# Peptides against a protein of PDB entry 3KDP: the designs that were tried, part 52

Target 1, 230 residues: chain A of PDB entry 3KDP
Amino acid sequence: PFLIFIIANIPLPLGTVTILCIDLGTDMVPAISLAYEQAESDIMKRQPRNPKTDKLVNEQLISMAYGQIGMIQALGGFFTYFVILAENGFLPIHLLGLRVNWDDRWINDVEDSYGQQWTYEQRKIVEFTCHTPFFVTIVVVQWADLVICKTRRNSVFQQGMKNKILIFGLFEETALAAFLSYCPGMGVALRMYPLKPTWWFCAFPYSLLIFVYDEVRKLIIRRRPGGWVE

## One batch from the design tools (peptide; aimed at target 1 A175 A178 Y182)

Design b2_p25_4 (made by RFdiffusion4)
Pose (drawn by RFdiffusion4):
Structure b2_p25_4 (pose): chain A 230 residues (1-230), chain P 25 residues (1-25)
Amino acid sequence: as target 1 above (230 residues)
Amino acid sequence: HEFIFLSIAVILLIIGFFILFHYFF
């Protein structure tokens, strides 16, 4: 988001104070939760790991959290900023420029895509209304994430969901977001504004995509263990 | 609607804590 905020001079979809709600808020518990994960094989049957090669974090991993499932998480994140604004007037393209004027505290008279003229606090209360649910489609997508960052070889149907804690992380992560958006306060404290029902289910096809994509990966590997995918 | 969402959130937390207690017992 902060990247395109420079590219398409677009109204900032995801705010800063909004980011220290992901890893400090919703994400903390769900992540702590993997540490409680049983194995996927007789680990005490493999030679010991090798401090030089096969590192903790590596090419093949960053190529995943950043190069892959990372992007699909954003295509879902933007897609609802694009919805929050058009369902409120600003049909996408009439956005490719606004910022310069948009962020102006004096230009209280700015055309949308119909003619309606918005003040400052009037449209910002939508910009922050844009953060509030980018901050969600992010938590929504992290469901499909927290469930495939669970295993690295086994289908979720081969390993199942016996992690009676990781599941808690879900219920928490999600509900925490709702509370962070409906309590009389989070708006005037965090730029968090209540959401309309239709609004939550945005990232859903995307969460389910992240989900399906990861499952198919693992299968390939298990069918071709030396092959390219692995 | 806002109260429905808050009620749902509470219910979800209760279920979550219930499941968590199954881990401890």

Design b2_p25_4_s1 (made by RFdiffusion4, then SolubleMPNN; from b2_p25_4, 18 letters changed)
Fold by OpenDDE base, seed 1:
Structure b2_p25_4_s1 (fold): chain B 230 residues (1-230), chain A 25 residues (1-25)
Amino acid sequence: as target 1 above (230 residues)
Amino acid sequence: EREEVLKLAEELLEKGKKILEEFLE
């Protein structure tokens, strides 16, 4: 998210405090839960033929999977961000390069895509309105990611939801998201304004897509063992 | 195969975006 912010020079989609809450608060318990996940038989039952090379290959596979998941999460967050800004009159194309003027407190006449002028305060309200949905989107997408990360090759339907720690992690991150989104004072303290409950459902299509994508990927891996997808 | 999977992922993401847009309307 931060790289796109720098490259595109768009208004900040996710505040530093919100990022910190994701990294330290939301991601920690899920990450721990994955460490206690039962090893998939295909990964752990086979002794590495060559401990050095097979470990490196496995690390590369893990890195690629996490990289892809992270990219999908970022895309989901940015999509939500762009939708909210578009609903407020800022089309994605108009946001490109707008950051400099957007963040300047002395400019109170920044125009949206429809010629409406926005004060600094109004712009910051809209910006902070994006932070909460972005955060919630990440959490909802993480539900799918955590479920997907249980398996490398097997379907989620085959392995099931046996990890109680994972379930706890999902509950914890959801509770944290709800707390940060709806607790009084979070708008001032964390620059996260309250989210309409309907916006929680905006991330569900992305979670479904991630789930379908991963199931299809795993299906391809199972049908073509040793293929380039591994 | 990797490229095919990546293309599939991109297509799914685009479909997801459309679904989200429809949901938000």
Scores: peptide ipSAE 0.000, ipTM 0.195, DockQ to the pose 0.019
OpenDDE base, seeds 2, 3, 4, 5: peptide ipSAE 0.000, 0.000, 0.000, 0.000; ipTM 0.209, 0.189, 0.228, 0.179; seed 2 fails the geometry check

Design b2_p25_4_s2 (made by RFdiffusion4, then SolubleMPNN; from b2_p25_4, 18 letters changed)
Fold by OpenDDE base, seed 1:
Structure b2_p25_4_s2 (fold): chain B 230 residues (1-230), chain A 25 residues (1-25)
Amino acid sequence: as target 1 above (230 residues)
Amino acid sequence: TIEEMLAEAEKLLKEGKEILKEFLE
């Protein structure tokens, strides 16, 4: 998220506190939960050919999984960010390069995509309004990401939700998201303004698409062992 | 500045993720 913020020079999509909450509250517990996930039957059936090489392969697989999760989360968050800003009159293309003027407190006439002028205070309100939905979107996307990442080849429907730690992690991150979104004072303290309940559903289509994509990928892997999609 | 805070946070997050990866290995 921060890389896109710097490169595109867009208004800040995710506050520092929100980033910290993601790392500590939403990423850590779920990541630990994956360590306790039951090994896939296919992995368990593989005889170790070379312990050193097999360890390296596993490390690469884990690294790839976490890297993909982070990327998918960022994409989901940015999707929600752009939707919210578009709803407030800022189309995605208009946001490119806008940050300099956006963050300048002395410029009170920044125009949106429809010619409406926004004061600094108004801009900051809408910016902070994006922080909470971005966070919530990450949590919602993580529901799918964690579920799909617990397996590489087996369908979620085959392995099921047997990991109690994973389930706990999902509830914990959801509870944290709800707390940060609706607790009074979070707007001032954490720059996370209250979120309308409807925004929880903004990430659902994206989450569903990821879920379907991964299930299709896994289906292909099962039908074509050793394929490039593995 | 917010940018400096974000840069620092991102650095810490990267370090934390590396530690977590190491722990999960």
Scores: peptide ipSAE 0.006, ipTM 0.237, DockQ to the pose 0.031
OpenDDE base, seeds 2, 3, 4, 5: peptide ipSAE 0.005, 0.000, 0.000, 0.000; ipTM 0.233, 0.227, 0.231, 0.198; seed 3 fails the geometry check

Design b2_p25_4_s3 (made by RFdiffusion4, then SolubleMPNN; from b2_p25_4, 18 letters changed)
Fold by OpenDDE base, seed 1:
Structure b2_p25_4_s3 (fold): chain B 230 residues (1-230), chain A 25 residues (1-25)
Amino acid sequence: as target 1 above (230 residues)
Amino acid sequence: DIKEMLELAKKLLEEGKKILKEFYE
């Protein structure tokens, strides 16, 4: 998220405090839950041939899994960010390079995609309005990501939801998201303004797509082992 | 493959945008 912010020079999609809440508050329990997930048969039923080599391979697989989850979450967050800004008159293409003027408190006539001028305060309200939905989107996307990451080849329907820690983590992160989104004072303290309940559903299509495409991918892998999809 | 996942994520993002537009319009 931060890299895209720098490269694209867009308004800040996620505040520092929000990032901290995600990294320390939301992601820890789910990450731990993945460590206790039942190993997929094709990965772990084989006895290690070389403990050193197999450990390295396992570390690489774990690293790839976490990297993939983080990337998908970031994309989901940015999706929500762009939707909110577009609804407020800022199309994605217009946001490119806008950061410098956006963050300048002395510029009070920044124009949106439709020529409407926005004061600094108005822009910051819109920016902060993105923080909470971004956070919530991460949580909602994480529901799907965690479920699909339980297996590499097997369907979620085959693996099931055996990890009680994962289930607990899903409830915990959802409760945290609700607390941060709706508790009085969070807007001032964390720059996370209250979220309309409708925005909780913003990420659902994305999560559904992730789920469907991952299941299709896994199906293809099972039908064509060693194929290009793997 | 990370590259494959990135490409898939990009596609999903694009499709998600379409679905969301249809839902909220």
Scores: peptide ipSAE 0.000, ipTM 0.221, DockQ to the pose 0.021
OpenDDE base, seeds 2, 3, 4, 5: peptide ipSAE 0.000, 0.000, 0.000, 0.000; ipTM 0.264, 0.214, 0.229, 0.262; seed 5 fails the geometry check

Design b2_p25_4_s4 (made by RFdiffusion4, then SolubleMPNN; from b2_p25_4, 17 letters changed)
Fold by OpenDDE base, seed 3:
Structure b2_p25_4_s4 (fold): chain B 230 residues (1-230), chain A 25 residues (1-25)
Amino acid sequence: as target 1 above (230 residues)
Amino acid sequence: ELEEVLKLAEELLELGRKILEEYLE
């Protein structure tokens, strides 16, 4: 999210402090919870043949998987960002290169795609309106991510949701998202304005997409053991 | 306000830790 902001010179879609909240508040507890998850029955029965090589391969695969999931999360967030800005008169194509003028406090006549002039304050309100739904989108997508990370090969339906710590992590990140979205003063402190409850559902298709993708991936792994998809 | 939010976050983390400890006992 921050990288595309720099590369495309678009208005900031997500604040740096909010990113830190994601890393520390939403990712850490779930990550710890996964450490306490029971290993898959098939993994426990398998002796590593070459610990050094197998570890490297596994680390690379995990890194790639997290990278892909992270990209999908970012896409979901940016979709929400572009929708909100478009609803306020800023089409995606118009946002390219607009950052310099957008962030200039002395320019109070920035035109949208329809010729409407926006003051600095108005622009910042719209910008900050994007921060909350972007964050919420990430959290909702992370629900699916956490669930799919429980297993490497088995379906979530086969492994089940037995880890109470994982369940707690899901509630914790959701509660944090709700707090940051609706607590008074967050607009000033974190530049996150309140979110309409309906926007929580805009991320559900992406969460579902990740879930379906992973289930299909795991299905392929089960049908073709030792394949490249593992 | 930011400092207060950070403190709250720390408290939540501590609470989470306590819950984990209770679960592991």
Scores: peptide ipSAE 0.000, ipTM 0.234, DockQ to the pose 0.116
OpenDDE base, seeds 1, 2, 4, 5: peptide ipSAE 0.000, 0.000, 0.000, 0.000; ipTM 0.182, 0.194, 0.186, 0.177; seeds 1, 2, 5 fail the geometry check

Design b2_p25_5 (made by RFdiffusion4)
Pose (drawn by RFdiffusion4):
Structure b2_p25_5 (pose): chain A 230 residues (1-230), chain P 25 residues (1-25)
Amino acid sequence: as target 1 above (230 residues)
Amino acid sequence: VVESVLLVVGVVFFVSAVVLIFSAS
């Protein structure tokens, strides 16, 4: 978001104070939760790892959290900022520029895509209404994430969901977000504004895409263990 | 037991959030 905020001089979809709600808020518990994960094989049947090669974090990993499942998480994140605004007037393209004027605290008279003129606090209460649910489609996608960052070889149907804590992380992560958005306060404290029902289910096809994509990866590997995918 | 209780707590917490959303709607 902060990247395109520079590219398409677009109204900032995800705010800073909004970001220290992901890893400090929703994400903490769900992550702590993997540490409780049983194995995928006789680990004490493999030679010991090798401090020089096969590192903790590596090419093949960053090529995943950033190059892959990372992007699909954003395409879902933007897609609802694009919905929050059009369902409220600003049909996408009439956005490719606004910021310069938009962020102006004096230009209280700015055309949308119909004619309607918006003040400052009037449209910002929508910009923050834009954060509030980018901050969700992010938590929504992290369901499909927290479930495939669970295993690295086994289908979720081979390993199942016996992690009676990781599941808690879910119920928490999600509900925490709702509370962070409906309590009388989070708006005037965090630029978090209540959401309309239709609003939450945005990232859903995307969460389910992240999900399906990862499952198919693992399968390939298990069918071709020396092959390219692995 | 502890893990089951934690799940119950989680479910109740989530249900509370759904109820809150319905109440705000």

Design b2_p25_5_s1 (made by RFdiffusion4, then SolubleMPNN; from b2_p25_5, 18 letters changed)
Fold by OpenDDE base, seed 1:
Structure b2_p25_5_s1 (fold): chain B 230 residues (1-230), chain A 25 residues (1-25)
Amino acid sequence: as target 1 above (230 residues)
Amino acid sequence: MEEEKKLEEGKKLLEEAKKLMEEAS
């Protein structure tokens, strides 16, 4: 996801500490929780015709599915970032190429899309204000990721939320997101300013999109067993 | 058992990280 920010030369949506918090809070604990998910009976009963090649093919297909979900997740983060910057006067088009001037502490007259001049300090506050929502967006989208990753063929509605460890993982990452978003001092320590409760909802459309994507994918798999989407 | 250990290690690391963040605040 960071490649887009580098290529577009836009202000950074995440600090290094926030990235580390993603690794610990949204990647590690949820990934461990998935190890305790009940294996789908269809996956467990499938005998590979060739254990070497079929394993590799399945790993590739799984990797592709995770890659697509990860792309949707990144888009959700970017959307939240752009919404917050737009609410602060920076339209997405205006952000293109702005990073050089944005990060220059000696430039105190960077104009927003409405001609308002922003000091370096003001710009950094807005930048850091984006860190928390981006992180929260990742967490909210990870809810969908965790739920859909436990099965490949069965609908989420059929499989349900039976794994208590998964549920615990979801609460843990949500609690971490809430802590980082609202704990005093996080703005200074982690460059994460408090998040407006309304900004939590920016991620929900993308979370829903992931659910819809996965349900459609699973529906295709059920209708066409052995297809490339499996 | 190995997965349980990993889960416990992950929880411990998360708690330590939270503590460090609280101390830094």
Scores: peptide ipSAE 0.000, ipTM 0.215, DockQ to the pose 0.079
OpenDDE base, seeds 2, 3, 4, 5: peptide ipSAE 0.000, 0.000, 0.000, 0.000; ipTM 0.214, 0.193, 0.211, 0.206

Design b2_p25_5_s2 (made by RFdiffusion4, then SolubleMPNN; from b2_p25_5, 19 letters changed)
Fold by OpenDDE base, seed 1:
Structure b2_p25_5_s2 (fold): chain B 230 residues (1-230), chain A 25 residues (1-25)
Amino acid sequence: as target 1 above (230 residues)
Amino acid sequence: SELEELLEKGKKLYEEALKLMEEAF
């Protein structure tokens, strides 16, 4: 998220405090839950042929998995961000390079894509309105990501939701998201304004897409062992 | 190639779902 903000010079989609809440409050319990996930029988039944090489391979696989999760979360968050800003008159292409004027408190006539002028205060309200749904989107995407990460080759339907720690983690992150979204004072304290309940569903198509993608990927791996998709 | 085709189908479904959401909200 922050890298795209710097490169594209768009209005900040997620504040520093919100990022910290994600890193400390949302990601930790899910990460722990993955550590306690029962390994797939096909992964763990392979005796390490070379303990050093196999350890390195496992570390690479874990690193790639976390890297993919982070990328998917960022994509989901940015999607929600762009949808909200588009609904408020700021099309994605118009946001490119807009940050300098957006963050300038002395410019009160920043135009949206439709020629409507926005005061600094109005722009900051819209910006902070994006923080909450960005956070919520990350949580909703994490539901999919965590369930997907339970398995490399087996279907989610085959593996099921057997990890109680994972279920607890999903509940905790959802509860945190609800707290941050609806608790009074979060707009001032965390720059997270209350979210309309309908926006929780904004990430669902994306999560569904990820599930479908992963199930198809796994199906291909099962049908073509040793293919490039693995 | 099969994965790319499925990704494209998924992308289209996602875009359709987005349009439905925009219409619903």
Scores: peptide ipSAE 0.000, ipTM 0.245, DockQ to the pose 0.027
OpenDDE base, seeds 2, 3, 4, 5: peptide ipSAE 0.000, 0.000, 0.000, 0.000; ipTM 0.220, 0.225, 0.233, 0.211; seed 4 fails the geometry check

Design b2_p25_5_s3 (made by RFdiffusion4, then SolubleMPNN; from b2_p25_5, 19 letters changed)
Fold by OpenDDE base, seed 2:
Structure b2_p25_5_s3 (fold): chain B 230 residues (1-230), chain A 25 residues (1-25)
Amino acid sequence: as target 1 above (230 residues)
Amino acid sequence: SELEELLEKGKKLYEEALKLMKEAL
């Protein structure tokens, strides 16, 4: 999220404290769940032919998986961010380079893509309106990511939902998302304004797309073991 | 109000750190 914010010079999509809550809080239980499930499915079932090389490969594979999941989550969050801003008159192309004027409290005539002028207060309301849906989108995308990342090669339908820690993690994340989205004072503390229930569904098409993509990827890996898709 | 000021200071510090990181890369 921050790299895109810096490179594109767009308005801040998610508050720093909220990102820390995601990285340190929301992702912790799922990461532990994934570590346990990978150990059960991939590491323990394959006797390492070479303990040093196979351990290194597994560590690299785990690191790449976490990095990829984080990027996918960020993409989902940014999708929701751009949808909300577009609905408020700011098209993605118009947001490029806009941060300097957006964050300037002395500029009260920032124009949207349709020529409407926005005060600093109005812009900050829209910005903070994006924070909660961005967070919720990460959680909803993470549901799909956690389900699909159970195994690298097996389908979710083959592995099933036997990991109780994963199920608990999904409920914990959902409860945390609901708490941060609807608890009074979160708008001041975390710059997360209350979320309309309809925004929970904004990430669902994206989560479904990722789910289908990963199932297809896994199918290809099963049919062509040792391919570049690994 | 004090919490808002602290958050705004934190945001400014973060933006400066990001600017420095961008200049260093």
Scores: peptide ipSAE 0.000, ipTM 0.213, DockQ to the pose 0.017
OpenDDE base, seeds 1, 3, 4, 5: peptide ipSAE 0.000, 0.000, 0.000, 0.000; ipTM 0.238, 0.222, 0.230, 0.225; seeds 1, 5 fail the geometry check

Design b2_p25_5_s4 (made by RFdiffusion4, then SolubleMPNN; from b2_p25_5, 18 letters changed)
Fold by OpenDDE base, seed 3:
Order: C-alpha cells, then sequence, then structure tokens
Structure b2_p25_5_s4 (fold): chain B 230 residues (1-230), chain A 25 residues (1-25)
C-alpha cells in the first residue's frame, strides 16, 4: 500500500503505524503457524527427491504464493479505498498526482472530481476514514488466505483445522481489527476513525472468491497430479 | 507444552508492543 502511494502519488490509503500492526500483528503469527501445520496426508508418503533442486523449487513456490496473497490483499484494500473516496467526490483518475496538493496544509481549495473545494482538514478526515476500512478489508481477506495456505493439495474440508496456532492467529487479527476500529482515541493515535459495522461485510465477497478459486485449484491438482498448477 | 508456552510468551510480547506503539503514536 505504501509503495503504491509513493509511485502513483495518491493520498495515503493506510497509515504507517497501521502497516506495522499488519506486519507484526496479523502476518507474523499466522506465518509462524504455517511452520507448525501438520503434514498433509499425501506428503508423508512421498519419496525423497533431489534435495538441491527440490529445495530451490519449494522456496520459489512459497515466495510466489506469498507474493500472490499480498497482491490480493492489496487489491481488496485499494478497492475499498477507491470506493470511499469516490463516494466523497474523488474519482480514481482524479487521485493520480493529487498527493502533493492533498498533503499541503496551506492549500485549502483542492477540488474534487465535481469541482467542490476541500480544506486540508476535510481532506484528512476523508483520508483517515479510508484507513480503518482498508485495514479491516485486509484482515477479512487474510482469513481466507491463511486457511487456504495451510494446504497445497487437500481441501480445507479434508485437512481440517488442526493447527491451534493458526486458529489463535485468526482470532488475534480479528480482535486487533476490532480494537483498532472501535477503541476511543484511535483516530488521533493511529489515524484510524471508527468503522461502521456494515463495512466488515464489504470484504466477504473477496474472501469467498479466494476460497472458491483455491478449492477449484486444489481440485484440479488432485485430479491431475504433477501438473504445473501445483 | 513448549509450543503453548512459546505462544503465551508471544502473546505477552505482542501486547507490550501494542502498548508501546500507542505511546509512540
Amino acid sequence: as target 1 above (230 residues)
Amino acid sequence: DELEELLEKGKKLYEEALELMKKAS
């Protein structure tokens, strides 16, 4: 999110402290949980292959998987960000290059896509209104991603939820999201304004899409072992 | 058992880190 903010010169979609909360709070515990996941039923029967080539391939596949997950999370967050800004009069095309004027506290007449002038304070309120929904969207999408990533071939229904650490991580990230969204003072401390409960559901279609996509992918892998989709 | 102890330690460290972030913000 922060890299896209710099490259596209758009208003900041997610605060630095909130990014740290994601990296340290929501991503770390789930990532550790995957290291302690029970072996899949099909892995235990595999003969050892060439350890040098297999290690490199596995590291590349893991890196690609985490990269894809991060991209999906970012896309979900940015979708929510653009929807909120569009509802407040700022269309996505108009946001490109606007950062310089947006962040200038001495410019109090920045125009939206409809010619309405916005003061610095008004702009910052809208910006901070985006932070909480962006974060919550990432958390909700991450529920699906974490559950999916625990297995390569087996369905979630076949493997089950045996990893207590993963379950703990899911509750932790949800509790953190609720805390940051509704605790008094977070608007000043973390630049996150309170979130209407209805916005929690905005990310659910993305989570469902990810679940469906992965179940289909795993089904293909099970039916065609050794395919490139693995 | 060792894993549960590590999880409890991790939880405490996380709570402390969260409090520090609140103070630093």
Scores: peptide ipSAE 0.000, ipTM 0.215, DockQ to the pose 0.072
OpenDDE base, seeds 1, 2, 4, 5: peptide ipSAE 0.000, 0.000, 0.000, 0.000; ipTM 0.229, 0.221, 0.201, 0.211; seeds 1, 2 fail the geometry check

Design b2_p25_6 (made by RFdiffusion4)
Pose (drawn by RFdiffusion4):
Structure b2_p25_6 (pose): chain A 230 residues (1-230), chain P 25 residues (1-25)
Amino acid sequence: as target 1 above (230 residues)
Amino acid sequence: SSSYFFLIVAFVLLLIGFFILFMYF
């Protein structure tokens, strides 16, 4: 988001104070939760790891959290900023520029895609209404994430969901977000504004995509263990 | 009314989550 905020001079979809709500808020518990994960094989049947090679974090991993499941998480994140604004007037393209004027506190008279003229706090209360649900489609997508960052070889149907804590992390993560968006206060404290029902289910095809993509990866590997995918 | 519905739902979800967590213990 902060990247395109420079590219398409677009209204900032995800705000800073909004970000310290992912890893400090919703994300904390769900992550702590993996540490409670049983194995995937007789680990005490493999030679010991090797401090020089096979590191904790590596090429093949960053190529995943950043290069892959990372992007599909954003395509879902933007897609609803694109919906929050068009369902409220600003059909996408009439966005490719606004910022310069948009962020102006004096230009209270700005054309949308119909003619309507918005003030400052009038449209910002939509910009922050834009954060509030980017901050969601992010938590929504992290369901499909917290469930495939669960295993690294086994299908979720081979390993199942016996992690009676990780599941808590879900119910928490999600509900925390709702509370962070409906309590009389989170708006005037965090630029968090209540959402309309239709609004939550945006990232859903995307969460389910992240899900399906990861499952198919693992299968390939287990069919071709020396092959390219692994 | 919708805002209260969502708060109730979120709260119920937390209760279910805590219930499941207590089953673990």

Design b2_p25_6_s1 (made by RFdiffusion4, then SolubleMPNN; from b2_p25_6, 18 letters changed)
Fold by OpenDDE base, seed 1:
Structure b2_p25_6_s1 (fold): chain B 230 residues (1-230), chain A 25 residues (1-25)
Amino acid sequence: as target 1 above (230 residues)
Amino acid sequence: SEIEEMLKKAEKMLEEGRKILEEAL
């Protein structure tokens, strides 16, 4: 998210404090939960031909898979961001390069895609309105990430939700998201304005996409052992 | 073929999600 923000010079999609909340709040407990996940039987039974090289290759493949999932996660967040801004009159193309004027408190006549002028305060309200749904999208998508990351070859339906710690992590993450989204003062403290509860469901398609992606990946691995997707 | 069907399903769900988001905001 931050890289796209810098490269495209768009209004900030996710505040720095919110990013820290993701890193420290939403990622920490889930990461710990994954450490207690049951080892996949297939992984445990695999004898490496060369322990050094095969370990490195496996780490690279795992890293690539996580990287791809993370990219889908980011795309989900950005989609939500762009939809909110578009509904407020800022089309995606118009946002390119707009940050400098957007963040300038002395410019109170920034025009949207329809010629409406926006004051600094109005722009910041819209910006902060984007932070919460972006964050919520990340959390909802992370549900899928956490569930699928516990195994590489077996289907989620086969592995099941056996790890109670993982389930607890999902609830904790969700509770944190709800707290940050709806607790009074978060708009000022974290630049996160409350969302309608229905907006939580907007991220579900992306969560499902990640599940489908992972299941497809695993299906390919099962059909073509030793392939590049493993 | 199964992969293509799964991808098509995912795309459909994404499109539905987009519509929901547009209506909710």
Scores: peptide ipSAE 0.000, ipTM 0.224, DockQ to the pose 0.021
OpenDDE base, seeds 2, 3, 4, 5: peptide ipSAE 0.000, 0.000, 0.000, 0.006; ipTM 0.251, 0.240, 0.222, 0.244; seed 5 fails the geometry check

Design b2_p25_6_s2 (made by RFdiffusion4, then SolubleMPNN; from b2_p25_6, 17 letters changed)
Fold by OpenDDE base, seed 1:
Structure b2_p25_6_s2 (fold): chain B 230 residues (1-230), chain A 25 residues (1-25)
Amino acid sequence: as target 1 above (230 residues)
Amino acid sequence: SEIEEMLEKAKKLLEEGRKILLEAL
């Protein structure tokens, strides 16, 4: 997500405080849960013929899981960000290169895609309006991501939800998201404005898409071991 | 394996981006 922000010079989709809340609040318990995730059934059935190779496979699986979760969360967050800004008159193409003018306090006539002028204060309100939905989207996408990352090759239906720590983490991050979104004073303290309940569902189609994509990927891996899809 | 390498590279880039963002804000 940060690379797109830097490369595209778009308005900041995620505040520093929100980043800290993600890193310290939402990502901590899920990360711990992944450390206690059950090994894939095919990996566990392999006698440790070579401890170095088995460690390398585990490290690769862990690295893939963490990297994939972070990337998918970012994509989900950006999706929500672009939807909100588009609803407020800023189409994705118009956001490219807009950051410099967006963050300038002395420019009060930044035009949207429809020619409406936005003051600095109005722009910051809409920017901060993106923070809470972005955060909530990360949490909702993370539900699917954590479930799919349990195994690389096996279906979620085959592996099941055996990790109690993972389940607890999902509830904890959801409770934190609700607290940050609806607790009085969070808009002032964290620049996270209250979220309409409907926005909780914005990430659901994306989560479903990722879930289906991952199941298809896993199916391909099972049919063609060692293919380019790994 | 190729996807894993791409994901690792992407993760590193995201972490670098995060660092830059935290320094800039």
Scores: peptide ipSAE 0.000, ipTM 0.230, DockQ to the pose 0.017
OpenDDE base, seeds 2, 3, 4, 5: peptide ipSAE 0.000, 0.000, 0.000, 0.000; ipTM 0.214, 0.217, 0.203, 0.204; seed 2 fails the geometry check

